Peptides against a protein of PDB entry 5H65. Designs and how they scored, part 98

Target 1, 294 residues: chain A of PDB entry 5H65
Amino acid sequence: QYLERTPLCAILKQKAPQQYRIRAKLRSYKPRRLFQSVKLHCPKCHLLQEVPHEGDLDIIFQDGATKTPDVKLQNTSLYDSKIWTTKNQKGRKVAVHFVKNNGILPLSNECLLLIEGGTLSEICKLSNKFNSVIPVRSGHEDLELLDLSAPFLIQGTIHHYGCKQCSSLRSIQNLNSLVDKTSWIPSSVAEALGIVPLQYVFVMTFTLDDGTGVLEAYLMDSDKFFQIPASEVLMDDDLQKSVDMIMDMFCPPGIKIDAYPWLECFIKSYNVTNGTDNQICYQIFDTTVAEDVI

## One batch from the design tools (peptide; made by RFdiffusion4, then SolubleMPNN)

Design b2_p11_4_s3 (from b2_p11_4, 5 letters changed)
Fold by OpenDDE base, seed 2:
Structure b2_p11_4_s3 (fold): chain B 294 residues (1-294), chain A 11 residues (1-11)
Amino acid sequence: as target 1 above (294 residues)
Amino acid sequence: PPTYSTRSYSR
């Protein structure tokens, strides 16, 4: 798409909604901490949620670990089950269910594990060795997803979350509907289990200044603006450094704004009503970091 | 689908 460049002073005088192309400097941005800028977004209800902290997950899995796996639900046509008993005072039972592909156990790098009664540490260890892990619990007639407050799917260091509001959970046996039981695509798993997957997004507010005016523009983007997936950045030091470097380049600390680089962006205006206050807000869209920045 | 033709530039 093409839009003619418009100065901020002109934009600030116009009614919403409209789309603009601008050339401006990033005077400042918030939040400053990267972990605070990464959120979970529901594509259906559009709710923004915080990414659960390790401590939150610990509690969820600890609670799950207090439950004994139901023997009646072990070893089905879908999965083979193995049980471990911990040596601690509680004698905790942990069940690992290995999902089969057409009745055959796949290789470890293609295998989905259903973990019942595992701690976060144990689950993470298994996720590093196997393709995919789903935390589960024993339901009435089938295994069920443990809790949507925890990941419904763990693949390596990536935690996939679902929306509690929009999801209507189905039992684990619904994984039978998947033709491919080796790749375990998150969206396919989510669909089979009735989960609306949440999307990792960068959420930031940019204060833009082109010398004619100043406005705040909202950024909500998953992987296009920085060309870095929000889903991976929290678990990858190199990606974090890259984002930090980009932001430092756009808004260098200790340097006057006159020396800041010019940024070319698309922004759209929209109306927001807060009680009796009608405000025009702006959002960055269809914008990516230039190749020379990355 | 969005077109990401607008880019932020470095110095």
Scores: peptide ipSAE 0.037, ipTM 0.678, DockQ to the pose 0.032
Fold by OpenDDE base, seed 3:
Structure b2_p11_4_s3 (fold): chain B 294 residues (1-294), chain A 11 residues (1-11)
Amino acid sequence: as target 1 above (294 residues)
Amino acid sequence: PPTYSTRSYSR
């Protein structure tokens, strides 16, 4: 993977698509806020969407909590069901379905819970104790995933989302197709339920300057550039600090660009057509922060 | 799968 270094001024004059190795300074980047740079990406339709906020999830789960669990769907061969009535004035019904492995309840650290009628807070508490949690609702003949606008699977602090456009949801009993009902691999769960899982990605625009020219390069990466998973960064303060530190090293605040470090990157050019306008864009690829930096 | 190159920087 050797490419000769090309100055930005030369790159800016060339047609796309091409691959380049560059040495440039990060003049600026956007968005500046890390939370704004983390998106969900569909590998199938390539749609980028925002990670739902806590407030968004609260609404979804509150709506779900207005529905009473169907007694007919409780205690199947797949799961054992427990029902709670909240002590508040409304007496909300919450159903927790413990998924069994070959008819046997697994240990808590291997157990998948299906939660019906739970609040975000309750779901998060359970996800911290048990291996996995799926928010569900009572369908006509089976439990169903609650809403793809919410996580289809929660494991600890990790929220797994699915693409609304590309997914064709199947009922919960399709989890029976999983031979291993202890590990609950997100991709396997998604496949069983007809979900196209979304990928957490860092999405940023780097303005690069090597003294010969200025070029904007797009960064879309899940876990390679920073060597930090985009899926974990929003829930981990230390990881957030690490990313911020990296960016501050690349683009130090409060000093002139002449003091910025030189960055070596691979970038590729590609054509983008917007109506009658044809423009060349650039994307960073096969580039990672060195271990001694992080 | 892509092979990522480790990139260092210098001031």
Scores: peptide ipSAE 0.035, ipTM 0.717, DockQ to the pose 0.030; fails the geometry check
Fold by OpenDDE base, seed 4:
Structure b2_p11_4_s3 (fold): chain B 294 residues (1-294), chain A 11 residues (1-11)
Amino acid sequence: as target 1 above (294 residues)
Amino acid sequence: PPTYSTRSYSR
């Protein structure tokens, strides 16, 4: 829908909620570091979470590695199992379960692996060779997802996470409900396992200035603003560079704001109550980088 | 003059 341009000074005087089209310069933004701007968002409870660090995952997988795979849960109709004993002093047992499609092992590029007792490094290596990896543990009667604090699905360099609050986990045999056991669509896997998948989002605060006024606008976007998926940016140096270049273009270092480019944005206002204070906040929506930038 | 580095779009 068409909205006429409104100066910031006028917007700042109006009650919320409203939608506006603006033209403004990006005076500043936060956080300045890209990795701090990428978060996980639940589409149901709307909780924002930090993306787990490698150190966090190491701890989870190390703990999982202390558990011995249950022999009774190996080699089912759903998967074929192979067990390795590591050569280190601990003699750690690692179980890899190869999920079958109609009783047949798929090609490596279509194969889902269930891994028990693997380290982060081992899991990541396997995810690069095979289509998908799910970290699992032996439950009472079936394999189960290891921990929602870790990825429920790893595909290449992409870690898929689930919401602890909204998910009601089901055992791994529920993957049988999937008709297609080759593509392993994250949403389908999540549904089968009772997981509410989290969405990677860019979360930033823009300080916008059009010469008539200054306001802070919140940006929460997954893949539209930068035309770069938030889910991929943390693991791709080229994508990181692209985002950095875009932000440097918006806020050129070493020059005055007078030389900054104009940004055309949609923003919406909304009310936030904090104790006795009523605050009007602003959020950017339906806005993307211009073609001349990409 | 400065260019427009972002564009609004309609859904």
Scores: peptide ipSAE 0.047, ipTM 0.719, DockQ to the pose 0.026
Fold by OpenDDE base, seed 5:
Structure b2_p11_4_s3 (fold): chain B 294 residues (1-294), chain A 11 residues (1-11)
Amino acid sequence: as target 1 above (294 residues)
Amino acid sequence: PPTYSTRSYSR
């Protein structure tokens, strides 16, 4: 879809909703720290959430580790179970359930592990060795997801989260509905377990200036704008550096705005009502960094 | 003059 370029001064005078193509400079942006710009977004209820920190996860898994795995739920047609007793003072029980594909254990790089009683450190170690890990607990009749405040699926360094509001959790045996029990696609796992998966998104506010006017535009994007997945950036130093470099190029510190690069992007306006106050807001869409930046 | 650093893509 083609849109003619519109100056910001003209846009600021128009009613919403409308779509525009603009050419402007990034005067400033917030938040300045990358880790603060990465959020979790529910595609259904549209709630934005903070990505849990390691400390948050430690608490959740420590609490889960106080529960003893139920022997009655071990070694089903779906999975083979192994139990360990830790050497600590409490003698914590840890259960690892290896999910089978048609009764056969897959290779480690294709294997899904269900873990109950494990600490964050232990879970992370296993996730680096095996394809996928789901933190679970013993329910009344079946294993079930431990807590939606923690990842429902860990694949390497990627933590997949679900929406507490929109999810209707189902027991682990519902993984039987998956025809392919080797790839463990996050969306498929989520669907089987009744989880609405959250999406990692970059959330930023850009102050744009084209010399005719200034407006703030909201950026919420998963992987298109920076051409870097928001889901991976927090766990990859090189990706973090790349994003920082891009932002420094857009908004270089210590120099005049006249030297800033011009940005071509789409923005859309929309109405927001806050009590008695009506406000027009703007959001960036269908925009990517240029090749000369990356 | 400063170069373009972003681009729009088709929907």
Scores: peptide ipSAE 0.038, ipTM 0.676, DockQ to the pose 0.026

Design b2_p11_4_s4 (from b2_p11_4, 3 letters changed)
Fold by OpenDDE base, seed 1:
Structure b2_p11_4_s4 (fold): chain B 294 residues (1-294), chain A 11 residues (1-11)
Amino acid sequence: as target 1 above (294 residues)
Amino acid sequence: SLTYSSRLRSR
């Protein structure tokens, strides 16, 4: 869609909702630290959540590791089970369940592991060797997902999370409903287990200034603005560096705003009501960091 | 190199 450029001073006087094309400088942004700008978003209830830290996951998996796997739930038509007893921690039991495809164990690069009683470190090691890992626990009649506070699926370095509010968890045997038990698409796994997947998003507030006025615009985007997936950035140093470089280009440290680059983007206004207070807010949309090389 | 003026654009 074509929109004429509108100065911020004019926008600030108009009622919402409206869409605008602007040309402005990024005076400042928050949060300044990248890890603080990456959140988990539920597409259903729209709740924003913090990405769990390693320490948080350690606690969850340590707790899970104190619980002994139920022997009655081992070696089903869906999976073959192997049990290890650790030499430390008073003989902690760890169960690894190898999910079969039509009764046959897949190749390692296509295999889904269900991990019961594993620590974060152990789980991560396994996820590096096998295609997919699901942390589980012994339920009354079947294996169940361990905890939605932890990833429901780990693939390589990517942690997939589910919404606690919107999910209605089903037991592991529901993976039988998947026709293809080799690809283990996160959305398919989530659907089978009754999980509403959370989406990684960048969440930032930009303070924009075009010399006529100043406004704050909200940014919530998963992979289009930076052309970098929010789902991968926390685990990839190069991607982190790229985002930092982009932001430094937009808002260079140590120089005056007069030297900042002019940025063109779309913003939309919307009304927010809090009690008797009415406020107009702004959100960046349909905007991408360009890669023009000269 | 990338130009600053074209760094951020509308889709």
Scores: peptide ipSAE 0.037, ipTM 0.664, DockQ to the pose 0.027
Fold by OpenDDE base, seed 2:
Structure b2_p11_4_s4 (fold): chain B 294 residues (1-294), chain A 11 residues (1-11)
Amino acid sequence: as target 1 above (294 residues)
Amino acid sequence: SLTYSSRLRSR
């Protein structure tokens, strides 16, 4: 619905919860670094998590690579298996399971690979060549997802993560429930495997100033605010540049606030209780970056 | 929920 513009000084005097339309300048924002602003959010438990670093993934996959694939789990109706042995001193075994569609191997651009015992580097190489990759391990009776601390699905440069708290993992054979075994939609894969997928989100705090008052507004958004997917930004230099340019436009470095552009957005107030302290907080919502056409 | 989408404008 339409909301009339309300000055910040008036907003600051009102009880929560309420919704407002404001016109203000972005005095400052945090965090300043883009990689620090991208988080993983669970839609069920609402926990915010850090995106795992490459080093974290290296450790997980290195640990997984110490395990030998179980021969009994190779070559099922769901997948064909190929085994490689590395030439290093350890003679590491790597299994690649090619998921079949109705008993037929799909083309590489439609193929899901289950990777067992691969390093991060090897997995990334395969994900760049094939449609989708799932890191797995040998379970008791079936292949299982390796670790929810790592991506449950890799598609190109996009890493899909699941919530450890809310997920109840099911074995790989549950992929049989998917009718379409070519597109490998992340949400469908997650559902089949009992995974609650995490959502990439931008998490930022804006300090807004309209000359009548100053308030901090929280931003949590996946792809609407910047019109850039949080899920892609960390792996795309151009998208990173775009976000940086937007923020530099809103809050130009080395320039006085008097020269900052005026921004219009929606904010909502809400109550937060920290012990005995009751505080009113603000969150940006239903707002998209738009440049006025001159 | 709001039916109107706000625009963060710079000019």
Scores: peptide ipSAE 0.023, ipTM 0.618, DockQ to the pose 0.031
Fold by OpenDDE base, seed 3:
Structure b2_p11_4_s4 (fold): chain B 294 residues (1-294), chain A 11 residues (1-11)
Amino acid sequence: as target 1 above (294 residues)
Amino acid sequence: SLTYSSRLRSR
């Protein structure tokens, strides 16, 4: 797409909605901490929520671990069950259900585990060894997802979350609807279980200055702007460093703005009504940080 | 470590 470059001073005088191409310097941005800029976004209700912290998950899984697995729900056509009793913690029961594909247990790298009564540490260990892990609990007649406040699916270091507002949870046996029980695509798992998956997004506010005016532009992007998935950045130090490096290049600390690089991007304006107040806001779109050629 | 340009590109 092509748009003529428009100075910020002109943009600030125009009604919304409109799309613009701009050339400006990043005077500042917020939040400054990367961890604070990563959120979970519902594509349906558009709610933004915080990514749960380890401490939050610990509480959820500790609570789940207080419940004893129901023997009647073990070893179905869908999964084979194994029970462990911890040596400490008053003999806590942990159930691991190995989901079968057409009655056959898949290889570990293709296997979905349903974990009942596991701690965060135990779940994470298993997710690193096996393809996928779903934290579950014993329901009345079937296993059920433990809690949407926790990941509904863990694959390696990736935690997949669902929207509490938009999801209508179904029991674990609904995984039978999946023809392929080896790949365990998050969206497919979510669909089978009635979950609206949340999306990891970078959420930032850029203060842009082109010398004619100053404008705040909103950035909400999952993986296109930085060319780094928001879903992976929190668990990868190298990715974090990359994002930090990018932002330091755009907005170098310790130097004056006159030395900042000029940035080209698209922004769109839109109207926001808050009570009796009507304001125009701006959002960055269709913009990517270019990787240097090595 | 990844190296990025200081410029943004429009898609």
Scores: peptide ipSAE 0.024, ipTM 0.652, DockQ to the pose 0.029
Fold by OpenDDE base, seed 5:
Structure b2_p11_4_s4 (fold): chain B 294 residues (1-294), chain A 11 residues (1-11)
Amino acid sequence: as target 1 above (294 residues)
Amino acid sequence: SLTYSSRLRSR
């Protein structure tokens, strides 16, 4: 798409909604810390949520570990079950259910594990060895997802979350509807289990200044802006460093704004009503960070 | 000094 470049002073005088192409400097941004900028977003209800911390997950899985796996739900046509009794913790029972593809166990790198009674540490260890892990619990008639406050699917270091408000959970046997029980695509798993998956997003506010005016623009993006997935950045030091480097380049600390690079991007204006107050807000869209020769 | 820089590009 093409838009004529518009100075910020002109934009600030116009009614919303409109789309603009701008050239400006990033005077400042918030939040300053990367981990604070990564959120979970529901595409259906549009609720933004914090990514659960390890401490939060520890509590959830510890609580789940107090429940004993139901023997009646073990070893179905869908999965083979193996049970462990811990030496400590009063003989805690841990069940791992290996999901089969057409009655056959797949290779470890294609295998989905259903885990009940496991701690976060145990689950993470298994997720690093096997393709996919779903924390589950014994329901009345079937296994079911443990808790939407925890990941519904763990693949390596990637935690997939679902929206509590929008999801209508279905039992684990609904995974039978999946034709391919080896790839375990998160969206397919979510659909089978009645989960509306949350999206990892970068959420930031940019203060943009082109010398004619200053405005704040909202950024909400999953993987296109930085060309780095928000879903992976929290678990990858190199990706974190990359984002930090980008932001430092845009808004270098300890130097004057006159030395900041000029940035080109699209912004759109929109109206926000807060009670009796009407406000025009701005959001960055269709914009990607690109490397340029200095 | 940096030989390359990142910028925002419109798509």
Scores: peptide ipSAE 0.043, ipTM 0.643, DockQ to the pose 0.026; fails the geometry check

Design b2_p11_5_s1 (from b2_p11_5, 6 letters changed)
Fold by OpenDDE base, seed 4:
Structure b2_p11_5_s1 (fold): chain B 294 residues (1-294), chain A 11 residues (1-11)
Amino acid sequence: as target 1 above (294 residues)
Amino acid sequence: SSLAQQISQLL
């Protein structure tokens, strides 16, 4: 439905829940740094999590590399296995399992690698050459996902994470259920392995001012607001620059708010109860800023 | 295999 523009002063007087169309200036926003605004969100339990840092992943993969690959789990109908012994790093063993499609090894661009004992650096290099990489470990009877604190799937520069709370992990052989073993769609991989995938989201608080009132609105968006996917922005300098440019355009540093451009957006109000205190909060929804810039 | 050779160059 078409919503008429409502001034903030009127909105601030109304009960929740309601939806509004507004035109306001972005007085300020937080967090100011882009990397702090990118979070992981579970669509099932709605938990927000920080995106793991490289240092966190290094530790996880280093710990994984201390475990010896089980020879009994190598070379199944699902995958062909090869083990490398590093010349450096104390002769570390790295097992790579090449997932087959109907018993045939695919080309690198269609090949999923299961890696056991790899470092973050090695995994990243492999993910740039092959379709996808799954960090795994030797389980009791099958290969298993290494750790949900690490990506369950790496495609190029994109790390796909799963929710620890909502996932019930299944063994790697469950990938056999996938009809298409060439595209390696993250959601399909997740489903096969019992993973509830987390979603990358921009999480920000906007202070909006239309001259009649000031309102704080929450932004949680994956790809619509900036028309840039939150899943890619952390690994792409150009995308980061684009987001920064957009934010600087709406909230230019060193300039008075009177000169700020107008932002048109949709907001919804909702009630939050903290004990005896009832507060009305606001969230931005169904808004694309790129349309306002043109 | 060609795939294994590619990995050997990366590890």
Scores: peptide ipSAE 0.156, ipTM 0.861, DockQ to the pose 0.013
Fold by OpenDDE base, seed 2:
Structure b2_p11_5_s1 (fold): chain B 294 residues (1-294), chain A 11 residues (1-11)
Amino acid sequence: as target 1 above (294 residues)
Amino acid sequence: SSLAQQISQLL
């Protein structure tokens, strides 16, 4: 797509919807804290929600650990099971189910673990040694996903979440439908279990100023704008620093806006109705800042 | 199994 540059003053006078190419300075942005800008977005119902904090997950897994694994659900054609009693003061029962590939236990780097009664810390440790971890609970007839408020799949440092509203959970035996039981692709796992995966997104509001006018533009982007995945940034200090550096470059603290660099980006206008009030809003799209620094 | 042994070190 090719669009000619349009000054903000001209854009502010036009009806929506339209698409524009702009060149403007980033006067300010919100939120200022990176962790507040990372959200989970449902591609179906479009709900935005917060990424659960470690404390939230601790509570969920602690609650799960109060339930005893059902012996009747151990050792199926899909998985081999082992139970541990923790050495801590609580003496928790932890069941780990090793998912088999065609009846054979895979190597750790290809193995999916189903865990009952594990803590967040234990689960995270396991996810660094095995391919993937799914927190589960004993259902009536099969293992089930523990809670959609927690990750349905953990791979390394990546927590995959599902939408509570749009998902219709199926039992763990539905993983049998997966042809590839070695790579454990999150979307495939989600499909098998009836989960609508949530997407990590950066959500920010930019105040843009080109000297002719000022407008606010909304940014909702997963990995294009910063060329950094929103799914990884919360767990990686270096990525966080990189995002901070980018934002500081465009909106440097302690200097006047006249010295700010120019940001070239695409924005689209759209109409929003809030009761009796109609307003035009703007959203950044198809923009990569690393390529568009002028 | 070797897998179970690995878990025992983490729990």
Scores: peptide ipSAE 0.161, ipTM 0.863, DockQ to the pose 0.013
Fold by OpenDDE base, seed 5:
Structure b2_p11_5_s1 (fold): chain B 294 residues (1-294), chain A 11 residues (1-11)
Amino acid sequence: as target 1 above (294 residues)
Amino acid sequence: SSLAQQISQLL
C-alpha cells in the first residue's frame, strides 16, 4: 500500500483510475463556511443531503404535536408511559415512554425516551438529561418513528439521521431485539428499526498546488481528515473553531502561497462522464492532516 | 418515579 510521491504535473497527464501520494499546498478551498461543508451521506445509495436546520425540525415536531397519543399503545412490556401537560399557554400534551431494561426502569443516563408531541427545544433538553431520545408517533398497532426527515435518535447534542430511500422502517417494538438496553448504540438502534444511518461528512473542494501543477481534489470525510467528527461540529463551538484554525493554518488569509505549509495526502483519480465530455476528477482519501503536515 | 420527576423539571 506504499505509494511513492508523485508530482501533480505527472498526475495530470495520467489516465484514471489511479491512486497517488502527493505533497502540495492548499491554494484555496470551498465552501469557505463550515456549516456549508457539513452534509449527510448515505453509505448505501451514496446520496448527499443537507443537514436539516432547526427551523425544519421545528415544523416537523409541530406537525407531530397535532396528533393525539393512542392510549392503547401506552405501558407495554418494553416501556412505561406518562403524559405531561406543558406549562405553556398552548397546554400541549406530551407523551413520554421510558424504555425498560428487562422490565426495570434504568437510570436516566442509561434510559431511552420515546417522545410524542414534544417540541425541538423540549426534546433537546431531555436528550441532555437522558441517554437517548427517539421522536415517535402512534401508529396503527405500535409506536413508530415520527419522521426520517428528523433524527431517529438524539444522544446529547448528536442528531442521528436515516436515509429515506434505503430505510424500511419497522415499529418500535423491534427494539425488543436489543439485548443491551442501556448503551443504545446508534447502529444497533438503526438496525432494529430498519434504518440505514446517514453519515455526517465534510464535503469540500481543495485546490492543490505543488509548484509543478494545480489540481482540484474533492474531500468527503467523516472524522479522519481533521480528526474531528463531522457529527459533532455543528453543535460544538470549540470544534468549529478547531476546524477553522486548521483551515487557516493550511490556507492563511492575506499570505502568499509560498509561505503556506506543505500538505501530504493521498488522492485517487476517477472518470466522470458529462454528456460527450470525459473528465478526470480527484478525491482525497485516507488522509489525516495532523500527521500529514510537513 | 425518579425518571418522571426529572422530566417534570424539564417540561
Scores: peptide ipSAE 0.154, ipTM 0.861, DockQ to the pose 0.013
Fold by OpenDDE base, seed 1:
Structure b2_p11_5_s1 (fold): chain B 294 residues (1-294), chain A 11 residues (1-11)
Amino acid sequence: as target 1 above (294 residues)
Amino acid sequence: SSLAQQISQLL
């Protein structure tokens, strides 16, 4: 939709909710570290969660590796199973279940692996060789997802997470409902397993200044603002550098704000009530800045 | 299987 440019001083005097087109300088932003700006967002309950650290995942998979795979759950119509004993001092059992497509083992690039007892390192190595990996555990009657605190699906370097609050987990045999057992679309896998997938989002607060006024607006965006997916940025150094370059362009360190470039964006105002206190807040929406950099 | 051999190389 077409909106005329409105100066910040005028916006600051108006009631919410409203939408505006603005031209302002990015005086500052927070958090300054990219890793701190990437969150997981549930589209249903709208909770924001931190992306688990590698150390957190190590603990989860280490705990999972203390459990012995149940022999009764091996080799079903859905998957062929093989068990390895690791060469380390513990000699832990690792079960790998190769998901079949209509009773046939697929090629590596189409194969989903279900892993019991694998470490994060092993799982990551496997995800680079096969289509995808699901960390699982032996349930009472079937294999089950290991833990929603860890990825429910790993494809290459992409870790897919589910919402603990909104998900109603189903056993692994529900993957039988998938017609396509070659592409392993994350949303389809999630649906089959009763998982509400979380979305990677950039969450930042911008302090905007157009010379007439100053306001804070927050950004919550997955892939539009930077034209870089939040889901990929944490695992790709080049993408991280690109985001940093964009932020440095709009908010260059070591120079005065008078020399900053102008940022054109859309913001919307909204009311936040806390008891008797009414506050107007602002959010950036429908804005792409990457076109000015490329 | 060829798949199992690939796993053995990674574990």
Scores: peptide ipSAE 0.157, ipTM 0.861, DockQ to the pose 0.013

